# Designs tried in a protein design run: peptides against a protein of PDB entry 3V4L. Part 27

Target 1, 386 residues: chain A of PDB entry 3V4L
Amino acid sequence: GQPLAKDKVALLIGNMSYWEHPKLKAPLVDVYELTNLLRQLDFKVVSLLDLTEYEMCNAVDEFLLLLDKGVYGLLYYAGHGYENFGNSFMVPVDAPNPYRSENCLCVQNILKLMQEKETGLNVFLLDMCRKRNDYDDTIPILDALKVTANIVFGYATCQGAEAFEIQHSGLANGIFMKFLKDRLLEDKKITVLLDEVAEDMGKCHLTKGRQALEIRSSLSEKRALTDPVQGAPCSAEALVRNLQWAKAHELPESMCLKFQCGVHIQLGFAAEFSNVMIIYTSIVHKPPEIIMCDAYVTDFPLDLDIDPKHANKGTPEETGSYLVSKDLPKHCLYTRLSSLQKLKEHLIFTVCLSYQYSGLEDTVEEKQEVNVGKPLIAKLDMHRGL

## One batch from the design tools (peptide; made by RFdiffusion4, then SolubleMPNN)

Design b1_p10_1_s2 (from b1_p10_1, 5 letters changed)
Fold by OpenDDE base, seed 5:
Structure b1_p10_1_s2 (fold): chain B 386 residues (1-386), chain A 10 residues (1-10)
Amino acid sequence: as target 1 above (386 residues)
Amino acid sequence: MTELVSYSTD
């Protein structure tokens, strides 16, 4: 019969905003496009940008809690990385210069933990360099992996080679995602799909002799990303998994705020990623005696590190939100919260209404505090341990 | 102009 997945879960990490290393651009687009494709494939997707070492460890731990017997697990990483002695290391945004294995996440350690879950398929898509790090001479004593089938690695490049992004005047993909996205929805065995992506990359004149896809597989079965999820969650574990995923994707409800002056504000929320939310405000009612009226959001939790200069913009793009701007309402003020993983408490903030009456020179202000609980990834309490 | 940027930190 056709293989069935018990469930399908993906963790996508895109690191770009490195502290001590060159900044990247493509991981933003690559994580977003891959998220949308995997959702069409009935994956439960957690998508995270710009994680520290601690935040990456917690994201992997939460991902491993969603894995169980016969579940399909997919890990995608785009960012800096290296390979020493056949071990792949993902570099967090807070990694020092130079970094070592102790500052990085070893993919083979994650694989070991995934094998303990008896997963139906394990897919690693590693969009990073595979050069040796000469500053790290440590040989990780990896415990012997179990002899298990159903593992697939798609490395964006060969051993000892570099991965590349295409930089244009606008948003563009990494080389790997550029070719992967065109085939990802095909009903093919995952290794056959990746072989076709490798052939397409091999035709690219830009990367010829610089980057080539490497496929490492123990996949003995005909498994595809298109394989249907086994029907309604009948097990307690499947219900828990669905609830955990739903928590990481729960947006605050849209609110109508009423001010004493008679102005009504609509406050809305949109997810760009599991750790990135857009807040938007709009004036939905204004008394005729009020000539000017603006609704600002302010007083965010300090843990979010929100620069007021990037808040309350007239367009989503001015906040750095280029991907979801088409799906947002127009004629709002927009604020992008890009670090929801850092939120320890409830998201409490102030809506400040600034307005003028006809025939008065002085601006009047009214304020309302808003508590929206823990939005998106902040419900997973990724900080439980500091 | 299309530029290839390496993910290398070197």
Scores: peptide ipSAE 0.415, ipTM 0.901, DockQ to the pose 0.857
Fold by OpenDDE base, seed 2:
Structure b1_p10_1_s2 (fold): chain B 386 residues (1-386), chain A 10 residues (1-10)
Amino acid sequence: as target 1 above (386 residues)
Amino acid sequence: MTELVSYSTD
C-alpha cells in the first residue's frame, strides 16, 4: 500500500539579522515560500525568523513535542552555520564573534531526540555553510544514533563549502530554495526529489564549482512529502498535537473600535510568520464635522523592541513586510511585530485617534487600550524557563 | 548584476 504518515510537522528557521555577523536576506523569502508549499502538502508548519540561541532551543523543544511514533518531522534552517567533524551547527542571531558549539544548535543532537520519538521520517534541509569553524575545537561526544533507516539530509552545499544567496534589487531566494521550490510538490521518494534538485542546481552557471547539493540518506522505504496523513485523529495525542499547532497559528479577530467623537476604526491582524504579525488600522466611519483624523497604534510591550519610527506606516513594505502586502487591505496604517517569541504576557497596546473639527485649530486625541491575548507563537510560552 | 553572497562569516 502507499505509505501513510501518522502526521506531518515542520519547523522552519530563517536567521538573517545577526548581531555580530553579516546580515542575510534570502531566508525571509525562503522560509515564506517553503511554508506555503509544505502547507499544500498537509504539513503543520511552524515558521520562525531571527531567533536567539535560547529561542532556537525552545523552538526545537516545541517541535519535538509535536513529534510522535510514525509522524514525519522536517527541519529546515537557513542562515549562518558550520560543520565540525561531521556535526552541523546552526548559528543563532545573538551568537558571539567568534562563535563556538556552546553558542549554537547541533543538528545531530536534534536528530537523536527525533529518533527517541520513533518518527516515521526525519528530513533535514540545511541551507547554511558547511565550512569548518577553526575557533571551535570541541568534539561533541554524540551518543550512537539508532539504526532507524528513515533519515534524509539535504545539504545546500558540499562539506567544507559555502552556501549562497542571490542578491538582486528585489526579493530573491537562496540558491537551494530557488531549485527546491520547483520540485517540492512532486509525488516522488524524497531522495529522488532531492537528486533532481541537485541536477537542476548543477546546471546553474552561477553556482558551478561553488555550491552543489549533497544528499545523505538511510531511507530504506519509498517515503514522499506527498504521503497522505492517516485519517481523523483517533488518539488523544493527535488531538493534543492539533490543538497545540492551532494555538500557535491563531490570529486575533478583527475588531471595530468606536470612539466618542463618532469615528469608527477597523483593527485587523495578519500573520507573515509564526512569530511575525502585521497590525493594520483603517478609518471606516468619520462624522462630516471631523475634517482630518488618523489612528495610530502605540504603547506596545517593551519585550517586543518596537521602534516607533517603523510603526504606523502608509504601506506594508515600509514596515519591512514585502510578502503578505497583496493580501492586506489598502489605505491602512501598518505596523510589523517581528519578535512575537519574546512576548511574555498578553499583547496589550493603545489605539490613539488624533482628529480635528471643522473651524477648530486644535487637534483632539482619544485613546483605547486593546488586549488581543497571546497571538500566534506567543501562545506556546517559549519563555517558561526564565 | 546578480551578486552571489556567501553565508560564510569569514
Scores: peptide ipSAE 0.410, ipTM 0.899, DockQ to the pose 0.837
Fold by OpenDDE base, seed 4:
Structure b1_p10_1_s2 (fold): chain B 386 residues (1-386), chain A 10 residues (1-10)
Amino acid sequence: as target 1 above (386 residues)
Amino acid sequence: MTELVSYSTD
């Protein structure tokens, strides 16, 4: 019969806003597009942008809690990285210059932990460089991996080579995701699918002789990303996994705020990623005596590092949100919270209504505090280890 | 113009 997955879980990490390293762009698009494709494949997807070392470790730990016997696990990473002695290292956004293995996450260590969960399939999609880091002289003593015959690595590039993105005037994918996305929904053995992606990438004149997909696999069974999930969660563990994933994706409910002046504001929330939320405000009712009014959001928790210069924009794109802008209401003010993983407390902020009456020169302000609890990934308490 | 940007830090 066709293999069944007990469940399907994916962690997608896109690092681009490095502190001490060149900034990237494609990981934003790649994580978003891959999230949408994997959701069509019935994956539970956690999608995270711009993680520190500590935040990456916690994201991996939370991902490992979603894994169990016969679950399909997929890890995608896009960002800076290196390969020493056949070990792949993902570089966090806070990594020093130069970085070492102690500042980075080893993919083979994650694989070891996934093998302890008795997973049905382990897929790694690594959109990073595989050059040697000559500043890291550490020889990782990796414990011998178990012979599970359920492992697939798709490397965006070959050993000792670079991975690339295409930078142009608009948003573009990395080279790997550009070809992967066109085939990802095909009902094929995952190694056959990746081989076809390798052939398609090999026809690209831009990367010919610079980047080539490498497939490393030990996969004894015909497993596909299209393999159906085993029916209704009958186990307590499957219920817990479903609840854990649902918590990481719970948006605040939209609110209607009423001000004393008679203005009504709709406050809404949208998820761009598991750690990225857009807040939007719209005026839904205005008394005729009020000639101008705007509803600003302010007084965010300091842990979110929200620059007021990037808040309350007339378009989602001015906040740096290019992907979900089509699904957002028009004629709002938009604020993008890009670091929800840093939120230790409830998201409390102020809605400030600034307005002017007909025949008064002075602007009047009214304020309401809003508590929306812990949105999205902030419910997982990724910081509880300090 | 399409530019290839490396994910290398070198």
Scores: peptide ipSAE 0.401, ipTM 0.888, DockQ to the pose 0.865
Fold by OpenDDE base, seed 3:
Structure b1_p10_1_s2 (fold): chain B 386 residues (1-386), chain A 10 residues (1-10)
Amino acid sequence: as target 1 above (386 residues)
Amino acid sequence: MTELVSYSTD
């Protein structure tokens, strides 16, 4: 019979906005597109952008809490990285220059922890460079891995080689995701699917002799990403996992704010990623005596590092939100919260209505404080160790 | 022009 997954869980990390390293672009698109594909495959997906070392550790720990016996685990990473002595290191956005293994996450350590969960399948998709870091002479003493025969690595490039993105005037994928996305929904053994992706990538003239997909597998069974999830959660652990994932994806409810002047504002929320939310405000009712009015969001928690210059934009694109803009209402002011993982407390902010009456030159302001609780990933309290 | 950007830090 076709194998059944007890559940399917994916952690996707895209690091772009490095502090001390070259900025990337493709991880934004790659994580978003892969999230949508894995959701069509009934994966529980946590999608995170621009994580520090500490935030990456916590994201991995939360991912490991979602893993259990017979669960399919998929880790995708897009960003800077290196490979020393066959160990793959994912580079956080706060990594120093030069970085070392102590500043980075070792994928083989994550694999060890996944093996302790007795997972049904472990898939690693590593869209990063595999060059040696000559500033790090640390040889990780890894304990002997168990022989679980359920491991698949898809490396975007060969050992000692680079991974690339395509930069042009618009949104583009990394080279690996460009080919992976076209195959990911195919009902094939995951190693066969990745081999077809390798053949497709091998036809790319841009990366010929520069990047090639490498597959490492111990997978003894015919397992696919298309394998159906075993039906209703039959265990307390499965219920807890479902609840934990649901918490990390709960948006605030849309609110209708009523101001004393009789203006009504709709405040809405949209998820771009598990740690990225768009807030939008729209005027839904305006008295005829009010000629102009705008509803600005302000007074955000300091932990979110929101620059007011990037808030309250007339388009989602002006906030840096290019992916979800089609699904957002038009004629709003938009604010992108890109660091929800940093939120320690409830998301409290002010909605400021600025308006003008007909025949008065002076602007009037009214303010309402809004508490939306902990949105999305902020419900996981990823900061509990600080 | 389409440019390939490396994920290398070097």
Scores: peptide ipSAE 0.418, ipTM 0.900, DockQ to the pose 0.878

Design b1_p10_1_s3 (from b1_p10_1, 4 letters changed)
Fold by OpenDDE base, seed 4:
Structure b1_p10_1_s3 (fold): chain B 386 residues (1-386), chain A 10 residues (1-10)
Amino acid sequence: as target 1 above (386 residues)
Amino acid sequence: DTKLVSYSTD
C-alpha cells in the first residue's frame, strides 16, 4: 500500500537580517512560498524569520516536540551557512564575525535528535552555502547516526560551493526554491522529485557551473511529501501535537474599539509567519462633526524592538510586508511585528485616536489600552530556559 | 538586470 504518515510537521527558518554579515532577501519569499505549498500537502508548518542562536535552538526543540514515531519531519533553512567535514552549520542572525560551530546549529545533531523520535521520514532542505569555514578548526565528534533508511538531504548547492539568490527590483526566490516550488506538489518519491529539480536547475544558464543541487539520501521506501496523513488523531500524543501546533498559530480576534467621541475603530490581526504579525486599524464609523481622524498603535513591549518610524504605515509594503498585502483589508494603518519570539509577556499596546472637530483648530487624542495575550509563536514561551 | 548574490560571508 502507499506509505502513511502518522503526521507531517515542518520547521522553516529564513535568516536574512544578520547583524555582522551581509543581509539576504530571498529567505523571506522562500519561507513564505514553501509554507503555503507544505500546507497544501497537509503539513503542520512553523515558519520563522530572523532567529538568534538561542531562538533557533528553541525553535528546533519545539519542532522536536512535534515529532513522534512515524511522523514526517521536514526542516528547511535559508540563510548563511557552512560545511566542515560533511557537517552543515546554519548561521543565526546574531552570529559573530567570524562565526564558529559554537555559534551555529549543526544539522546532523538535529538529525540525531529526529532519529531518537523514530520519525517516518526526515527531510532537510538546506538553502545555504557549503563552503568550508577556515575560522572554525573544530572537528565535531558526532555520534554515529542510526541506520534508519528514512533520510533525505536536498542541498541547494554542492560541497565547497555557494548558494545564490536572484536580486532584482522586486521580490525573487533563491535559486533552489525557484525550481523546488514548481515540483513540490508532485506525487513522487522525494528523492525522484529532488532529482527532477536538480535537472531543472542544471538547465538554468545563470547558475550553470556556479550552483548545483546535491541530493544525499538513505531512503529505502517510496516516501513522498504527498503521502496521506493517518486519519483522526487516535493517540494522546497526536492530540497534544495538534494542540501545540494550533497554539503557535492562534491569532488575536479582531476587535471593535469605541471611543468617547463616537468614532469606531476595527483592530485586526494577520499572520505573515509564525513570528511575524501585522496589526491593522481602520475607521469603521466617524461622526459627521469629526473632519479628520487617524488610529495609531503605540506603546508596544520593549522586547519587540518596534521602531515607530516603521509603524502605522498607509500600506503593508511600507512596513516590509509584501506577501500578505493582497489578503489584508485596504485603507488601514499597518504595523508589522517581526519578532514575536521575543515576547515574554502579553502583547499590550495602545490604540491612539487622533481627531479634529469641525471648527476647532486643535487636535484631540483619545487612548485605549489593548491586551491581546500571547499571539502566534509567543504562546510557546521560547524564552523559558533563562 | 538580474544579479546573483552569494550567501557567502567572505
Scores: peptide ipSAE 0.430, ipTM 0.916, DockQ to the pose 0.858
Fold by OpenDDE base, seed 1:
Structure b1_p10_1_s3 (fold): chain B 386 residues (1-386), chain A 10 residues (1-10)
Amino acid sequence: as target 1 above (386 residues)
Amino acid sequence: DTKLVSYSTD
């Protein structure tokens, strides 16, 4: 019969905004496009941008809690990385210069933990460099991996080589994602799909002799990303997994705020990623005696590190949101919350209405505090232990 | 102009 997945879960991490290292661009687009494709494949997807070491560890721990016997697990990473002695290290955004294994996440350690969950399939898609880090002299003593015959690595590049993005005047994919996205929905064994991606990437004149896809697999079964999820959740663990994933993707409900002057504001929320939310405000009713009015959001929790210079923009693009702007209401003020994983408390903020009456020179302000609870990934308390 | 950017930090 066709193989069945008990469930399908993916963690996607895109690191771009490094503190001590060169900034990247493609991971934003790559994580977003891969999220949309994996959702069409009935994956439960957690998508995270710009994680610290601690935040990456917690994201992996929460991902491992979603894994169980016969579940398909997919880990995608795009960012800086290295490979020492066949061990792949993902570099967090807060990594020092130079970094070592103690500042980074070892993919083979994650694989060991996934094997303990008796997963049906383990897929790693690593869009990072595989150069040796000569500043890291540590040899990880990895415990012997179990022979599970269900492992697939798709490396964006070969051992000792670099992975690349193409920077144009606009947003573009990394080289690996550019070719992967065109085939990801094909009903093929995952190793056959990746081999076709390798052939397509091999035709790219820009990266010829610089980057080549490497497939490392022990997959003995004909498993595909298209394999159907088993029907109704038969176990308590499957119900918990479904609830935990739903909790991490719950947006605040849209609100209609009413001010004393008779102005009504619509407050809305959109997810760009599991840790990135856009707040938007619009004037839905204005009394005729009010000639001008604007609705600003302010007084965010300090944990979110919101720069007021990037808040309350006339377009989503001015906030740094280029991907979801087509799906947002027009004629709003937009604010992008890019670090929801840092939120320790409820998201409480102020909506400030600034307005002017006809025939009065002075601007009047009214303020209303809004509590939207814990949005998206902030519900998982990924900061537990800090 | 199309620029390749490495994911290397070196």
Scores: peptide ipSAE 0.438, ipTM 0.914, DockQ to the pose 0.865
Fold by OpenDDE base, seed 2:
Structure b1_p10_1_s3 (fold): chain B 386 residues (1-386), chain A 10 residues (1-10)
Amino acid sequence: as target 1 above (386 residues)
Amino acid sequence: DTKLVSYSTD
């Protein structure tokens, strides 16, 4: 019969905004496009940008809670990384210069933990450099991996080589994602799909002799990303997994705020990633005696690190949101919350209405506090250890 | 002009 997945779960991490290292651009687009493709494949996708070491550890722990016997697990990472002694290390955004293994996440440790969950398939897609880090001489004593015959690594590059992105004037993919996205929906064994991606990448004159895809696999079965999920959640564990994922992707409901002056504001929310949300405000009703009015959001929790200079923009693009702008309503003010993983408490903020009456020079202000609870990834309480 | 940017930190 066709292989069945008990469930399908993916963790996608894109690190770009490094503190002590060169900033990247492609991981934004790559994580977004891969999220949309994996959702079409019935994956439960957690998509995270710009994680610290601590936040990456917590994201992996939450991902491992979604894994169980016969579940397909996919980890994608785009960012800085290195490979020492056949161990792959993902570099967090807060990693020091130079970084060491103690500052980074070892992919083979994650694989060990996935094997303890008795997963049906383990896929790693690593869009990072595989150069040796000469500042780290640590040999990780890894316990022997179980012989599960269900492991696939797709490395964006060869051992000791670099991975690349294409920088244009606009949004562009990394080299690996540029070719992966065109084939990811094909009903093929995952190793055959990746081999076709390797052939397509090998035709690219830009990366010829600089980057080539490497596939490592123990996969003995004909498993595909297209494999159907086993029908309705028959177990308590499957129900819990569905509820955990749903919690991490629940947006606040859109609301209509009514001010004493008779102005009505629509407040809405959109997810860009599991840790990135757009807030938008629009004036939906204005009394004729009010000649001008604007609705600003302010007084955000300090843990979100929101610069007021980047809040309340006339376009989503001015906030740094280039991907979801087509799905947003027009003629709003937009604010991008890019660090929802840092939120310890409820998202409470102020909507401030500034307005002017006809024939009065003075501006009037009205304020309303809004509590939207814990949006998206903030429901998982990734901070429970601090 | 298409610029390739390495994910290397070196």
Scores: peptide ipSAE 0.436, ipTM 0.917, DockQ to the pose 0.855
Fold by OpenDDE base, seed 5:
Structure b1_p10_1_s3 (fold): chain B 386 residues (1-386), chain A 10 residues (1-10)
Amino acid sequence: as target 1 above (386 residues)
Amino acid sequence: DTKLVSYSTD
């Protein structure tokens, strides 16, 4: 019969805003586009940008909690990385210069833990360099992997080679995602799909002789990303998995705030990623005696490191939100919270209404505190242990 | 202009 997935879960990590290393651009677009494609394939997707070592470890731990017997697990990573002795290392945004294996996440360790979950399929898509790190001579003593015959690695490049992005004046994909996205929805064995992506990438004149896709597989069964999820979640474990995923994707409800002056504000929320939320405010009612009226959000938790210069923008793009701007309401003020994984407490902030009456020179202010609980990934308490 | 940028840290 056609293989069935018990469930399908993906963790996507895009690291760009490195502290001690060159900044990247494509991981933003690549994680977003891959998220939308995997959602069309009925994957439960957690999408995370710009993670520290600690945050990456916690994201992997939470991903492993969503895995169980017969579940399809997909890990995508886009960012800096290296390969020593056939072990792949993902580089966190806080990694020192130079970095070592102790500052990085070993993909083969994650694979071991996925094999302990008795997963139906393990897919790794690694959009990173595979050059040796000469500053790390450590040979990881990895435990012997089980023979599960359900493993697929899609490496964006060959051993000892570099991965590349295309930088234009606008948003663009990495080389790997540019070709992967065109085939990802095809009902083919995942190794056949990746082989076709390798052929398409091999035709690219920009990367010819510089980057080539490598497929490493032990996949004995005809498994595809299109394989249907087995039935309604009838098991307790499937219900728990659905609830755990739903927690990481729960937005705050839209609120109507009423001020004493008679102004009404609509406060709304949108997810860009599992750790990135847009807050937007709009004036929905204004008394005629009020000539000017603006609604600002302020007093965010210090853990979020929100620069007020990037808050309360007239467009989503001015906040750095280029991907979801088409799906947002118009004529709002927009604020992008890009580090929801850092939120230890409830998201409490102030809505400040600044307004002017007809015939008065002085601006009047009214404030309301808003508590929206823990939005999106902040519900997983990724900081339990610091 | 299209620029190819390496993910290398070197």
Scores: peptide ipSAE 0.442, ipTM 0.918, DockQ to the pose 0.886

